# Peptides against a protein of PDB entry 4LZF, part 156

Target 1, 155 residues: chain A of PDB entry 4LZF
Amino acid sequence: GGRLVVFPNGTRKELSADGQTVKVMFFNGDVKHTMPDQRVIYYYAEAQTTHITYPDGMEVLQFPNNQTEKHFPDGRKEITFPDQTVKTLHPDGREESVLTDGTIIQLNPDGSKVIQFNTGQREIHTADFKRREYPDGTVKTVYSDGRQETQYPTG

## One batch from the design tools (peptide; made by RFdiffusion4, then SolubleMPNN)

Design b2_p29_6_s4 (from b2_p29_6, 18 letters changed)
Fold by OpenDDE base, seed 4:
Structure b2_p29_6_s4 (fold): chain B 155 residues (1-155), chain A 29 residues (1-29)
Amino acid sequence: as target 1 above (155 residues)
Amino acid sequence: MQKKLEERQERIREDQRLRQEVQELLSTT
């Protein structure tokens, strides 16, 4: 059957009968579960944070404020904030935030920013200009030198 | 065996700033 090991410091280690599940209850209240699928679920008692590590290198963090972070093996991170905004950090330095209203904000490695509004409008920020694109094809550009240009749709 | 918590939380404040920026931009046409 299963077995329980109690250490002098108060840490307890519980093993399933098949040895595939290991539960360590640390003296400080932390809990570590090693599962048959080799994922490790670690609970930080003081911080009330859950940290799951997967054999493939995937990590999931669940914070007490309901923020969740997924750390992918390729270096990508996906953060779901308490307000349900989802931010993705890509290994190439690109960042994308998706707001609950459907707005998408992209920060590119070159420093440019693209905002896709839920209205279908698009805002582009570069070192040289800020540009607003409208669904009807109108484009408004404000250049770094203060010059403004409006391009009206044709057709 | 015991792990230390590494606080890897991304800052919520950044996204809040972005939301504010979006709202400001939406108010400008």
Scores: peptide ipSAE 0.170, ipTM 0.767, DockQ to the pose 0.021
Fold by OpenDDE base, seed 2:
Structure b2_p29_6_s4 (fold): chain B 155 residues (1-155), chain A 29 residues (1-29)
Amino acid sequence: as target 1 above (155 residues)
Amino acid sequence: MQKKLEERQERIREDQRLRQEVQELLSTT
């Protein structure tokens, strides 16, 4: 009950019997599926990459090396790398990377960085200083002018 | 009708750099 349309350039279009699914096979090997839920699944043949677009504006890219990118309607992007590191890019310019070992790296819009180590230590980088915070409460600061300061825990 | 793919490989190199930076910082006390 479906239909097949063959275009002069070699592109083929298949329509399901219910008209809810459309499959376009392009002459270059790309494939486009329009689904009943209005998502569009596009396969780039040469890159072996799948690109899904949703009606709400969300996009998902799946690369052959297992990298996945999600582009959210609010402008946020989430990248899952092949090693399962997850990087989130926020619309305000903030970036956050979560490593598989539990380390979190945050890049702030002002250029400052915060690294939360899996050991419980935290490193803060600003234009004025680099600071290391230790689980016991010790804080070491190296200022851009070369000064160093250590704050010891009270207890 | 046919789409073009925007390359995303630059982000991988940046992430690798971040991991290296973290390891260097872990060696600093």
Scores: peptide ipSAE 0.157, ipTM 0.760, DockQ to the pose 0.021
Fold by OpenDDE base, seed 5:
Formats: C-alpha cells, structure tokens, sequence
Structure b2_p29_6_s4 (fold): chain B 155 residues (1-155), chain A 29 residues (1-29)
C-alpha cells in the first residue's frame, strides 16, 4: 500500500506503494508530482500555472490565460499564445511568429524583418528599405530616403 | 521542495503589435 506523510506545517506527501510516484501537496496549495518517467509536474496554486520539467531538460509551462510555453534543451522556446499564434525564439536571436492565417513573421538578429504573407507576397524591412515581393516577380522598394523603385519581371 | 515561479516575459503585447502591422501591410498592398 501507499504511504502518507503529514508534516507539521500542513504539507502532505503521498507515496505510491512502489515508491515510483510521489505527490507533495504543499500547505500553500502548490502540488508537486514526481512521476515514474522522471518528469516533474509542479502546479503553482496562486498563479494557477503548471510547470512540467522533463529529464532531458525540456520544460513546459501552461498559464491560466491558455498560453503555453515550451522550453527546449537546445535553448529554443516555443510560445503558443491564447489566439493560437505560435512564436519561436531561437538561440541565435531569431524570432519567428506563425499566425493562424498562415502568415509568417521573422525577426532577425540584425533588426531586419521578413513577412511571408499567406498570399505568397513577401515583405522585407531593413534599415535601408522596405521591399514588397509579389508572386509574379514584381518587386517594389521604398528606400529610407523616400525613393521608390518598381522592378518588373523580365523574361 | 517548494519552487518559485520565474517571471514570464512580456511577449503578448509584442505579438499583438506584429499582428496589427501585418494587417496594415495587407491593407496597403
């Protein structure tokens, strides 16, 4: 049979019969589960947040506003926002957001931005220009000095 | 045994701005 330990401060510790599952219910309402697969599930009662840590170093955070964050061992972070936009933060500083309509927004470490629209158009923002690329090969550029250029497809 | 929750980054507001920017760019195409 399992075992229950009750501490003077009100914390309770439940152990499975085989000792492979441990549940700690802290006096403040937090709950910590240690599972046989070595994952640790921690529930922060006040924040209503679940934090799962895996033995490989992965972490998953689930927030009460329906936001979920995955922290990968390689340093990458993946955030699923309440509106189901997915943002990936890469270790090299690149950020990529994928909207529900299929639009992809990339923020590069150099400050440039690339937007891949679901229509096939692409927008590039740099310190020197904003550029729109169209599926037919047309390219429109607005430079920081106000100059505008349109390049039409050749061939 | 008890843990502390690390502070969340303020990412929601930034992504909202990005979504708005995309919509503006789509409207000016």
Amino acid sequence: as target 1 above (155 residues)
Amino acid sequence: MQKKLEERQERIREDQRLRQEVQELLSTT
Scores: peptide ipSAE 0.175, ipTM 0.766, DockQ to the pose 0.021
Fold by OpenDDE base, seed 3:
Structure b2_p29_6_s4 (fold): chain B 155 residues (1-155), chain A 29 residues (1-29)
Amino acid sequence: as target 1 above (155 residues)
Amino acid sequence: MQKKLEERQERIREDQRLRQEVQELLSTT
């Protein structure tokens, strides 16, 4: 059968009959589950946060405000904010945020930024200029020196 | 055996800033 060990500090350790599942209930209210598939589910009682670690290095954090973070073995991180915006941080330094309205914000390792608005407009920020591209083909550019150019669609 | 939570939710502030930036850019069409 299963075993229950009660430590003097109040921590309790429950082992399944097969020994493959271990539940540790710490004196501070934290709970640690080690599962047969070797994933570890840790619950921080004070923070009300769940932290799951997988054998392959994947980590999942679930915060009480409904924010979720996934940390992938390759170094990529995916954050789902409470408003359901999803931000992906890539190992190469690229960041991409997708808003619920369809807007996409991309930060590139070179420091450039691209915003794809849900209206079909696109904003491009570089060290040298800010550019707005419109669905009709119009392009407005403001250069770092203050010069402005408008390119009108052809055809 | 007991863990400490080191992850901070400071990222929420970054998200708010991002949304504000997008709104400002939309306003300056």
Scores: peptide ipSAE 0.164, ipTM 0.765, DockQ to the pose 0.021

Design b2_p29_7_s1 (from b2_p29_7, 13 letters changed)
Fold by OpenDDE base, seed 1:
Structure b2_p29_7_s1 (fold): chain B 155 residues (1-155), chain A 29 residues (1-29)
Amino acid sequence: as target 1 above (155 residues)
Amino acid sequence: SAMEEKIAELKKRRAELEEELAREEAALA
């Protein structure tokens, strides 16, 4: 059978009969499950937060407000917000947000910003200009000096 | 960010609890 150990501080440790599953119930209410696949599921009782760690270094955090964070071994982070917006933080400093309406917002390490609208329009923000690209091929640029340029599609 | 700080605090608290458990286990061995 399994084994239950109760420590003097009130923490409890339960081992399965095969020893492949370990459940620790800490005196503060936190719970740690070590699974046969070596995944560790930790529950922070006060914060009501679940923290899963995988043998490859992957981490998943699930918050009580329905936010989920994935921390990848390569340093990438993926945050699913309560509103279901997904934000990806890349190791190179690039950030990408995918909105529920299909709009994609990219923040680049150089400070530039690219917005891919759900309408098919794209907007590029740099230090020198804002550029709007339209599905028909029209491109409108507003430069930081106030100059405006419109390039019409070649028919 | 505020969330990153919260996560760091949670991880710190967990580490303290896991270390305490390790001490308790060592005391019983």
Scores: peptide ipSAE 0.448, ipTM 0.895, DockQ to the pose 0.901
Fold by OpenDDE base, seed 2:
Structure b2_p29_7_s1 (fold): chain B 155 residues (1-155), chain A 29 residues (1-29)
Amino acid sequence: as target 1 above (155 residues)
Amino acid sequence: SAMEEKIAELKKRRAELEEELAREEAALA
């Protein structure tokens, strides 16, 4: 059978019969589950937040507002916002946001920005210019000095 | 970020609880 230990501070520890699952119910209402696969599921009662830690170092945080954060062992973070936008933070400082409409926004460490629209258009922002690339191959560039250039597809 | 600070605080509180449990377990051993 399982084992239940009740500590003087009110914390309770339950061991499964096979010893593979451990449930700790802390006196403050927090709950910690250690699973057979060594995954640890921690519930912060006051914050209503679930924190899953995997043996490989992966962490998943689930917030009461429906935001989810994945912290990868390589330092990458993936945030799913309540609106279902997914933002990836890369260790190199690159950020990528995927909007629900399929638009992808990339922020590069050099400060440049690339927007890939769901229409197939792409917009590139640099210190020197903003460039719009169209599916037909047309490219429009607006330089920081106000100069504009249009490049037409070679047909 | 405010969220990162919140997460850090939660992790700190958890650590305190886990340490307290460890002390309680040691006292009963």
Scores: peptide ipSAE 0.442, ipTM 0.894, DockQ to the pose 0.905
Fold by OpenDDE base, seed 3:
Structure b2_p29_7_s1 (fold): chain B 155 residues (1-155), chain A 29 residues (1-29)
Amino acid sequence: as target 1 above (155 residues)
Amino acid sequence: SAMEEKIAELKKRRAELEEELAREEAALA
C-alpha cells in the first residue's frame, strides 16, 4: 500500500504504492501533486488557483473565474478569458486576440492594428491611414489628412 | 500587471511552505 506521513506542523505527505505519485497536503490547505511524468500540480487553497508546471518549463494557471493562462518556455503567453476570447502575447510585443465569432485582432509593436473579420473583410490601422479590404477585392482607404481612396477590383 | 503580482505572491508563499516541509522532513530523519 501507500505511505502517509503526518508532520508536527500538520502537513501531510502521501506516497503511492509504486512511489511514482506524491501528494502533499499543506497545513494551510494547499495541495501539491508530483506526477510520474514529472509535472507538478499545485493548488493554492485561498486563491482557489491551480498551477501546473511541466519539465520543459511550460506553466498553466487556472483561476477561479475560469481564466486560464499558459506561459510557454519561449516567453509567449496565451490567455483564455472567461468569455473564451484567446489572447496571445508574443515575445516581440505583438498581441493577437481571437474572438469567439472568429474575428482576429492583431496589435503590432509599431502601434499598427489589423482586424480580420469573420466576414472575410480586413481592416488595417496605421499612423497614416485606415484601410478596409473587402472580399470582392475593393479596397477603401481613409488617410490621416482626410483624403479618401477607393480601389476597385480589376474584372 | 496586477495578475503578475498576484502570481508572484502565490509563488513566494508556496516556496515558504515547501522550505518548511523540507525542515520538518530533516528533523524527522
Scores: peptide ipSAE 0.443, ipTM 0.895, DockQ to the pose 0.909
Fold by OpenDDE base, seed 4:
Structure b2_p29_7_s1 (fold): chain B 155 residues (1-155), chain A 29 residues (1-29)
Amino acid sequence: as target 1 above (155 residues)
Amino acid sequence: SAMEEKIAELKKRRAELEEELAREEAALA
């Protein structure tokens, strides 16, 4: 059978009969499960947050508001917001948000911004200009000095 | 971010609990 140890502080440790699963029930209500695959599932009782750690260094956080965060070993973070927007934070400082409508917003380390609209239009924001690219190949640029340029598709 | 700070606090609290458990286990060994 399994083994249950109750510590003086009220923390309980339960070992499965096969010894492959360990469940710790902390005195504060937190729960830690160590699984046969070596993943660790930690539940923060007060915060109602689940924190899964994997042997490869992957971490998954599940918050009570339905937000989920994946922390990759390479330093990348993927945040799924309650509205189902997915934001990826790259180690180089680049941020990408995928909206539920399919719009992709990219924030670059240099401060530039690229929006790929679900319509196929793309908008590029830099310090020097704002540019709109259309599916037909038309490009409209508004420069910071107020100059405007339209580039027509090559026929 | 506020969320990163919250996560850091949670991890800190967890570490304290895990350290306390380790002390309790060592005391019973």
Scores: peptide ipSAE 0.448, ipTM 0.895, DockQ to the pose 0.895

Design b2_p29_7_s2 (from b2_p29_7, 20 letters changed)
Fold by OpenDDE base, seed 3:
Structure b2_p29_7_s2 (fold): chain B 155 residues (1-155), chain A 29 residues (1-29)
Amino acid sequence: as target 1 above (155 residues)
Amino acid sequence: SAREKLIEELKEREKKLEEELEEELERLE
């Protein structure tokens, strides 16, 4: 059978019959589960937040506003926002956001930005220019000096 | 960010509650 220990401070510790699952119910309402696969699931009662840690070092945070964060062992983070936008933060400083409409926004470590619109247009932002590429092959560039250039498709 | 601060506070709370549990175990042994 399982074992229940009740501590003087009101914390409770439950052990499964096989000893593979441990549940701690803290006096403040927080709950910690240690699972057979060595996942640790911590629930913060006041914050209504779940924190899952994995043996490989991955962490998952689930917030009450429906935001989810995955923290990978390599330092990458993946954030799913309440609006279902997914933002990936790479260890090299690159950021990528995928919007629900299919638009992709990339921020590069050099400060450049690339937007791939759902219309097939692409916009590139650098220190020197802003460039828009159109599906027909037209390219419009506005340089930092105010010069504008239009390149027409070779039809 | 406000979110990062919240995560830090939550982790500190977790640590404190674990330490208190360990102290209770040591007193019972």
Scores: peptide ipSAE 0.161, ipTM 0.768, DockQ to the pose 0.911
Fold by OpenDDE base, seed 2:
Structure b2_p29_7_s2 (fold): chain B 155 residues (1-155), chain A 29 residues (1-29)
Amino acid sequence: as target 1 above (155 residues)
Amino acid sequence: SAREKLIEELKEREKKLEEELEEELERLE
C-alpha cells in the first residue's frame, strides 16, 4: 500500500504503493505531484494556477481564466488566451498571433508587421510603407511620403 | 509585466516551500 507522512509543519507527503507517484500537500494548500514520467505538477491554491514542469525543461502554466502558457526549452513561449488566440514569442524576438478566424499577425524584430488575412490578402507594414497584396496578384503600396503604387498582376 | 511578476512570485513561493520541506526532511533524518 501507499504511505502517508505528516510533517510537524502540517505538510503531508503521500507515496503511491509503487513509489512512482509522490503527492505533497503543503500546509498552505498548495499541491505538488511528481509523476512516474518525472513531470511535476504544482498547484498554487491561492492563485488557482497549475504549473507543470517536464524533465526536458518544458513548462506549462494554466491560469484560472483559462489562459495557458507553454515555455519551451529553446526560450520560445506559446500563450493561448481565453479567447483561443495563440501568441508565439520566438527567441529571436519575432511574435506571431493566430486569431480564431485564421488571421495571422507577425511582428518582426526589425519592427515590421505582416498580417496574413483569412481572405488570402496579406498586409506588410514597414517604416517606409504599408503594402497590401491581393490573391489576384495585385499589390498596392502606400509609402510614408504619401506616394502610392499599384502593381497589377501579369496576365 | 504584472503577469510575469506573478509567475516569478509563484515560482519563488514554490521554491521556498520545497526548501522548507527539504529542511523538514533533513531534521527527521
Scores: peptide ipSAE 0.166, ipTM 0.768, DockQ to the pose 0.923
Fold by OpenDDE base, seed 4:
Structure b2_p29_7_s2 (fold): chain B 155 residues (1-155), chain A 29 residues (1-29)
Amino acid sequence: as target 1 above (155 residues)
Amino acid sequence: SAREKLIEELKEREKKLEEELEEELERLE
C-alpha cells in the first residue's frame, strides 16, 4: 500500500504503493508531485502557479492568468500569452511572435523587424528603411531620410 | 521583467521548501 508521512512542521509526504509517485504537500499549501517519468510538478498555492520540470531540462510554467511559459534545454523560451499569442525567444536573441490572426512578428538580433501579415504582405523594418512587400510583387520602401520608393512588379 | 522576477522568486521558494523538507527528513532518520 501507499505510505503517508506527516512531518512535525505539517508537511505531508505521500508515496504510492510502487514508490514511483511522490506527493509532497508542504505546510504552506504548495504541492510537489514527482512522477514515474521523473517529471516534477510543483504547485505554488499562493501564486496559483504550476511549475513542471522534465528530466531533459524542459520547464513549463503555468500562471493563473492562463499564461504558459516553456523553457527549453537549448535556452529557447516559448511564451503563450492569455490572448493565445505565442512568443518565442531564441538563444541567438531572435524573437518571434505569432498572433492569433496568423501575423508573425520577428525581431532580429541586428534590430531589424519582419512582419508577415496574414494577408500575405510582408513588412521589413531596418535602421535605413521600412519596406512593405505585397503579394502582387509591389514593394514600397520608406527610407529613414523620408524618401519613398515604389517598385512595381515586372509585368 | 516583473514576470522574470516572479519566476525567480517562485523557484527560490521551491528550493527553500525542498531544503526544509530534506532537513526534516534528516531529523527523523
Scores: peptide ipSAE 0.162, ipTM 0.766, DockQ to the pose 0.930
Fold by OpenDDE base, seed 5:
Structure b2_p29_7_s2 (fold): chain B 155 residues (1-155), chain A 29 residues (1-29)
Amino acid sequence: as target 1 above (155 residues)
Amino acid sequence: SAREKLIEELKEREKKLEEELEEELERLE
């Protein structure tokens, strides 16, 4: 059978019969589960937040507003926002957002921005210009000095 | 960010409660 230990401070520790599952119910209402797969699930009662730690070093945070954050061992973070936008933060400082419509927004460490629209158009923002690339090969560039250029596909 | 600070605070709280539990275990052993 399982074992329940009640500590003087009010914390409770429940052990499964096989000893592979441990549930700690802290006196403050927080709950820690150690699972047979070695993942640790911590629930913060006041914040209504779940923190999962995996044996490979991955961490998952689940917030009460339906936001989820994955912290990968390589330092990458993946944030799923309540609107289902997924933002990836790379260790090199690159950020990528995938919108629900399939649009991808990339922020580069140099401050440049690339938008891949779901229409197949691409927009590139740099300090010097904004460029729109069209699926037909047309490229429109607006330079910071106000000059505009259109390059047509050579057909 | 405010969220990052919250995460840090939560992790610190977790650590503290784990340490308190370890101390309780040591007193009972």
Scores: peptide ipSAE 0.165, ipTM 0.770, DockQ to the pose 0.931

Design b2_p29_7_s3 (from b2_p29_7, 17 letters changed)
Fold by OpenDDE base, seed 3:
Structure b2_p29_7_s3 (fold): chain B 155 residues (1-155), chain A 29 residues (1-29)
Amino acid sequence: as target 1 above (155 residues)
Amino acid sequence: SSMEELIKKLKEREKENEELLKEEEAALA
C-alpha cells in the first residue's frame, strides 16, 4: 500500500504503492508532486501559481490571472496572455505576437517591425521606410525623406 | 521585470521548502 509520513513541522509526504508518485504537502500550504514521467508539479499556495518542470528542462508557469509562460530549454519564452494573445521571445532578441484575429507582429533586434495582417497585407517598418505590401502584388513605400513610391504588379 | 522578480521569489520559496524537508527527513533517520 501507499505510505504517509507526517513530520513534526506539519509537512506531509505521501508515497504511492508503486513508489512512482510522491506528493509533498508543505506546512505553508505549498504542494509538490513528482510524477512517474519525472515531471514535477509545484503549487505555490500564497501566489496561487503552478510551476511544472519537465525532464527536458521545459518549465511552465500558470498564474491565477490565466497567464501562462513556457520557458524552453533553448532560452525561448512563450507567453499566453489572459486575452489569448501569444507572445514569443526568441534568444536572439526577436519578439513575435500573435493576436486573436490572426495578425502577427514581429519586432526584430535591429528595431525593424513587420505586421502581417489577417487580410494578407504586410507592413514593414525600418529606419529608412515604411512599406505596405498588398495581396495583388502592389507595394507602397514611404521613405523617411518623404518620398513615396508605388510598385505595381507585373501583369 | 516584475514578473521575473516574482518567479525568482517563488523559486527561492520552493528551494527553502525542499531544504527544510531534507532536514526533517535527516532528523528521523
Scores: peptide ipSAE 0.481, ipTM 0.907, DockQ to the pose 0.940
Fold by OpenDDE base, seed 4:
Structure b2_p29_7_s3 (fold): chain B 155 residues (1-155), chain A 29 residues (1-29)
Amino acid sequence: as target 1 above (155 residues)
Amino acid sequence: SSMEELIKKLKEREKENEELLKEEEAALA
């Protein structure tokens, strides 16, 4: 059978009969599960947050507001917001947000921004210009000096 | 970010609980 250890401070440790699952119920209400696959599931009672650690170094945080964060071993972070927007933070400083409508917003370390609209239009923001690319191949550019340029598709 | 700070505090709390457990286990050994 399983084993239950109750410590003087009120922390409890449950061992499964096979010894592959360990459940620790801390005195402060936190709970730690060590699973047979070596995944560790930690529940923070006060914050009502779940932290999952995988053997490969992946971490998953689940917050009570339905936000989820994945921390990848390569340093990448993926945040799923309560509104289901997914934001990826890359180790190089690049940020990418995927909106529920399919719009993709990319923020680059150089301060440039690219928006890929769900309509197929693309908007590019740089220090020098704002550019809108249309599915038909038309490109409209507004430069920082106020100049405007329209490039028509090569037909 | 405020969320990063929260995560840091949570991880610190986890670490403290794990350390306390180790102390309790050591005391019973």
Scores: peptide ipSAE 0.480, ipTM 0.906, DockQ to the pose 0.925
Fold by OpenDDE base, seed 2:
Structure b2_p29_7_s3 (fold): chain B 155 residues (1-155), chain A 29 residues (1-29)
Amino acid sequence: as target 1 above (155 residues)
Amino acid sequence: SSMEELIKKLKEREKENEELLKEEEAALA
């Protein structure tokens, strides 16, 4: 059978019969589950937050406001916001946000920004210009000096 | 960020709990 240990401070440790699952109920209400697959599920009682740690170093945080963060072993982070926007932080400093409407916003390490609209339009922001690319091949550029250029698709 | 600070505090709390458990286990051995 399983084993239950109750410590003097009120912390409880429950071992499964096979010894593969460990549940620790800390005196402060936190709960730690160690699973057979070596996944650790930690629940912070006060913060009502769940933290899952995987053997490969993957971490998942689930917050009470419905935000979820995935911390990948390669240093990438994926944040799902309460509004269901997904933001990816890449190790190289690139950030990508996928909005619920399908719009993708990319922030590059050089400070440039690319917006891929759900309409198929693309907008590129650099230090020198703002450019809008249209599905028909039209490209409109507004330069920082106020100059505007329109490039029409070659028929 | 406020979230990063929260995560840090949570991890610290987890660490403290684990240390206390280790002490309790050692005291009973």
Scores: peptide ipSAE 0.478, ipTM 0.906, DockQ to the pose 0.930
Fold by OpenDDE base, seed 1:
Structure b2_p29_7_s3 (fold): chain B 155 residues (1-155), chain A 29 residues (1-29)
Amino acid sequence: as target 1 above (155 residues)
Amino acid sequence: SSMEELIKKLKEREKENEELLKEEEAALA
């Protein structure tokens, strides 16, 4: 059978019969589950937050507001917001947001911004210009000096 | 960010709980 240890401070440790599952119920209400696959599921009672750690170094945080954060071993972070927008933070400083409508917003380390609209249009923002690319091949550019240029598709 | 600070505090709390458990286990050994 399983084993239950109750410590003087009120912390409880439950071991499965096979010893592969460990449940610790801390005196402060936090709960730690160690699973046979070596995942550790930690529940912070006060914050109502779940923290899962994987053997490969992946971490997953689940917040009570339905926000989820994944911390990858390579330093990348993926944040799923309550509205289901997914934001990826790359180690190089690039940020990508995928909206629920399929729009993708990319922020580059150089300060440039690229928006891929769900309509197939793309907008590029740099220090020197804003450019709109249309599915038909038309490109409109507004330069920082106020000049506007339209490039028409060939054909 | 405020969220990063929260995560840091949570991880610190987890570490403290684990350390206290180790102390309790050592005291009963």
Scores: peptide ipSAE 0.480, ipTM 0.906, DockQ to the pose 0.933

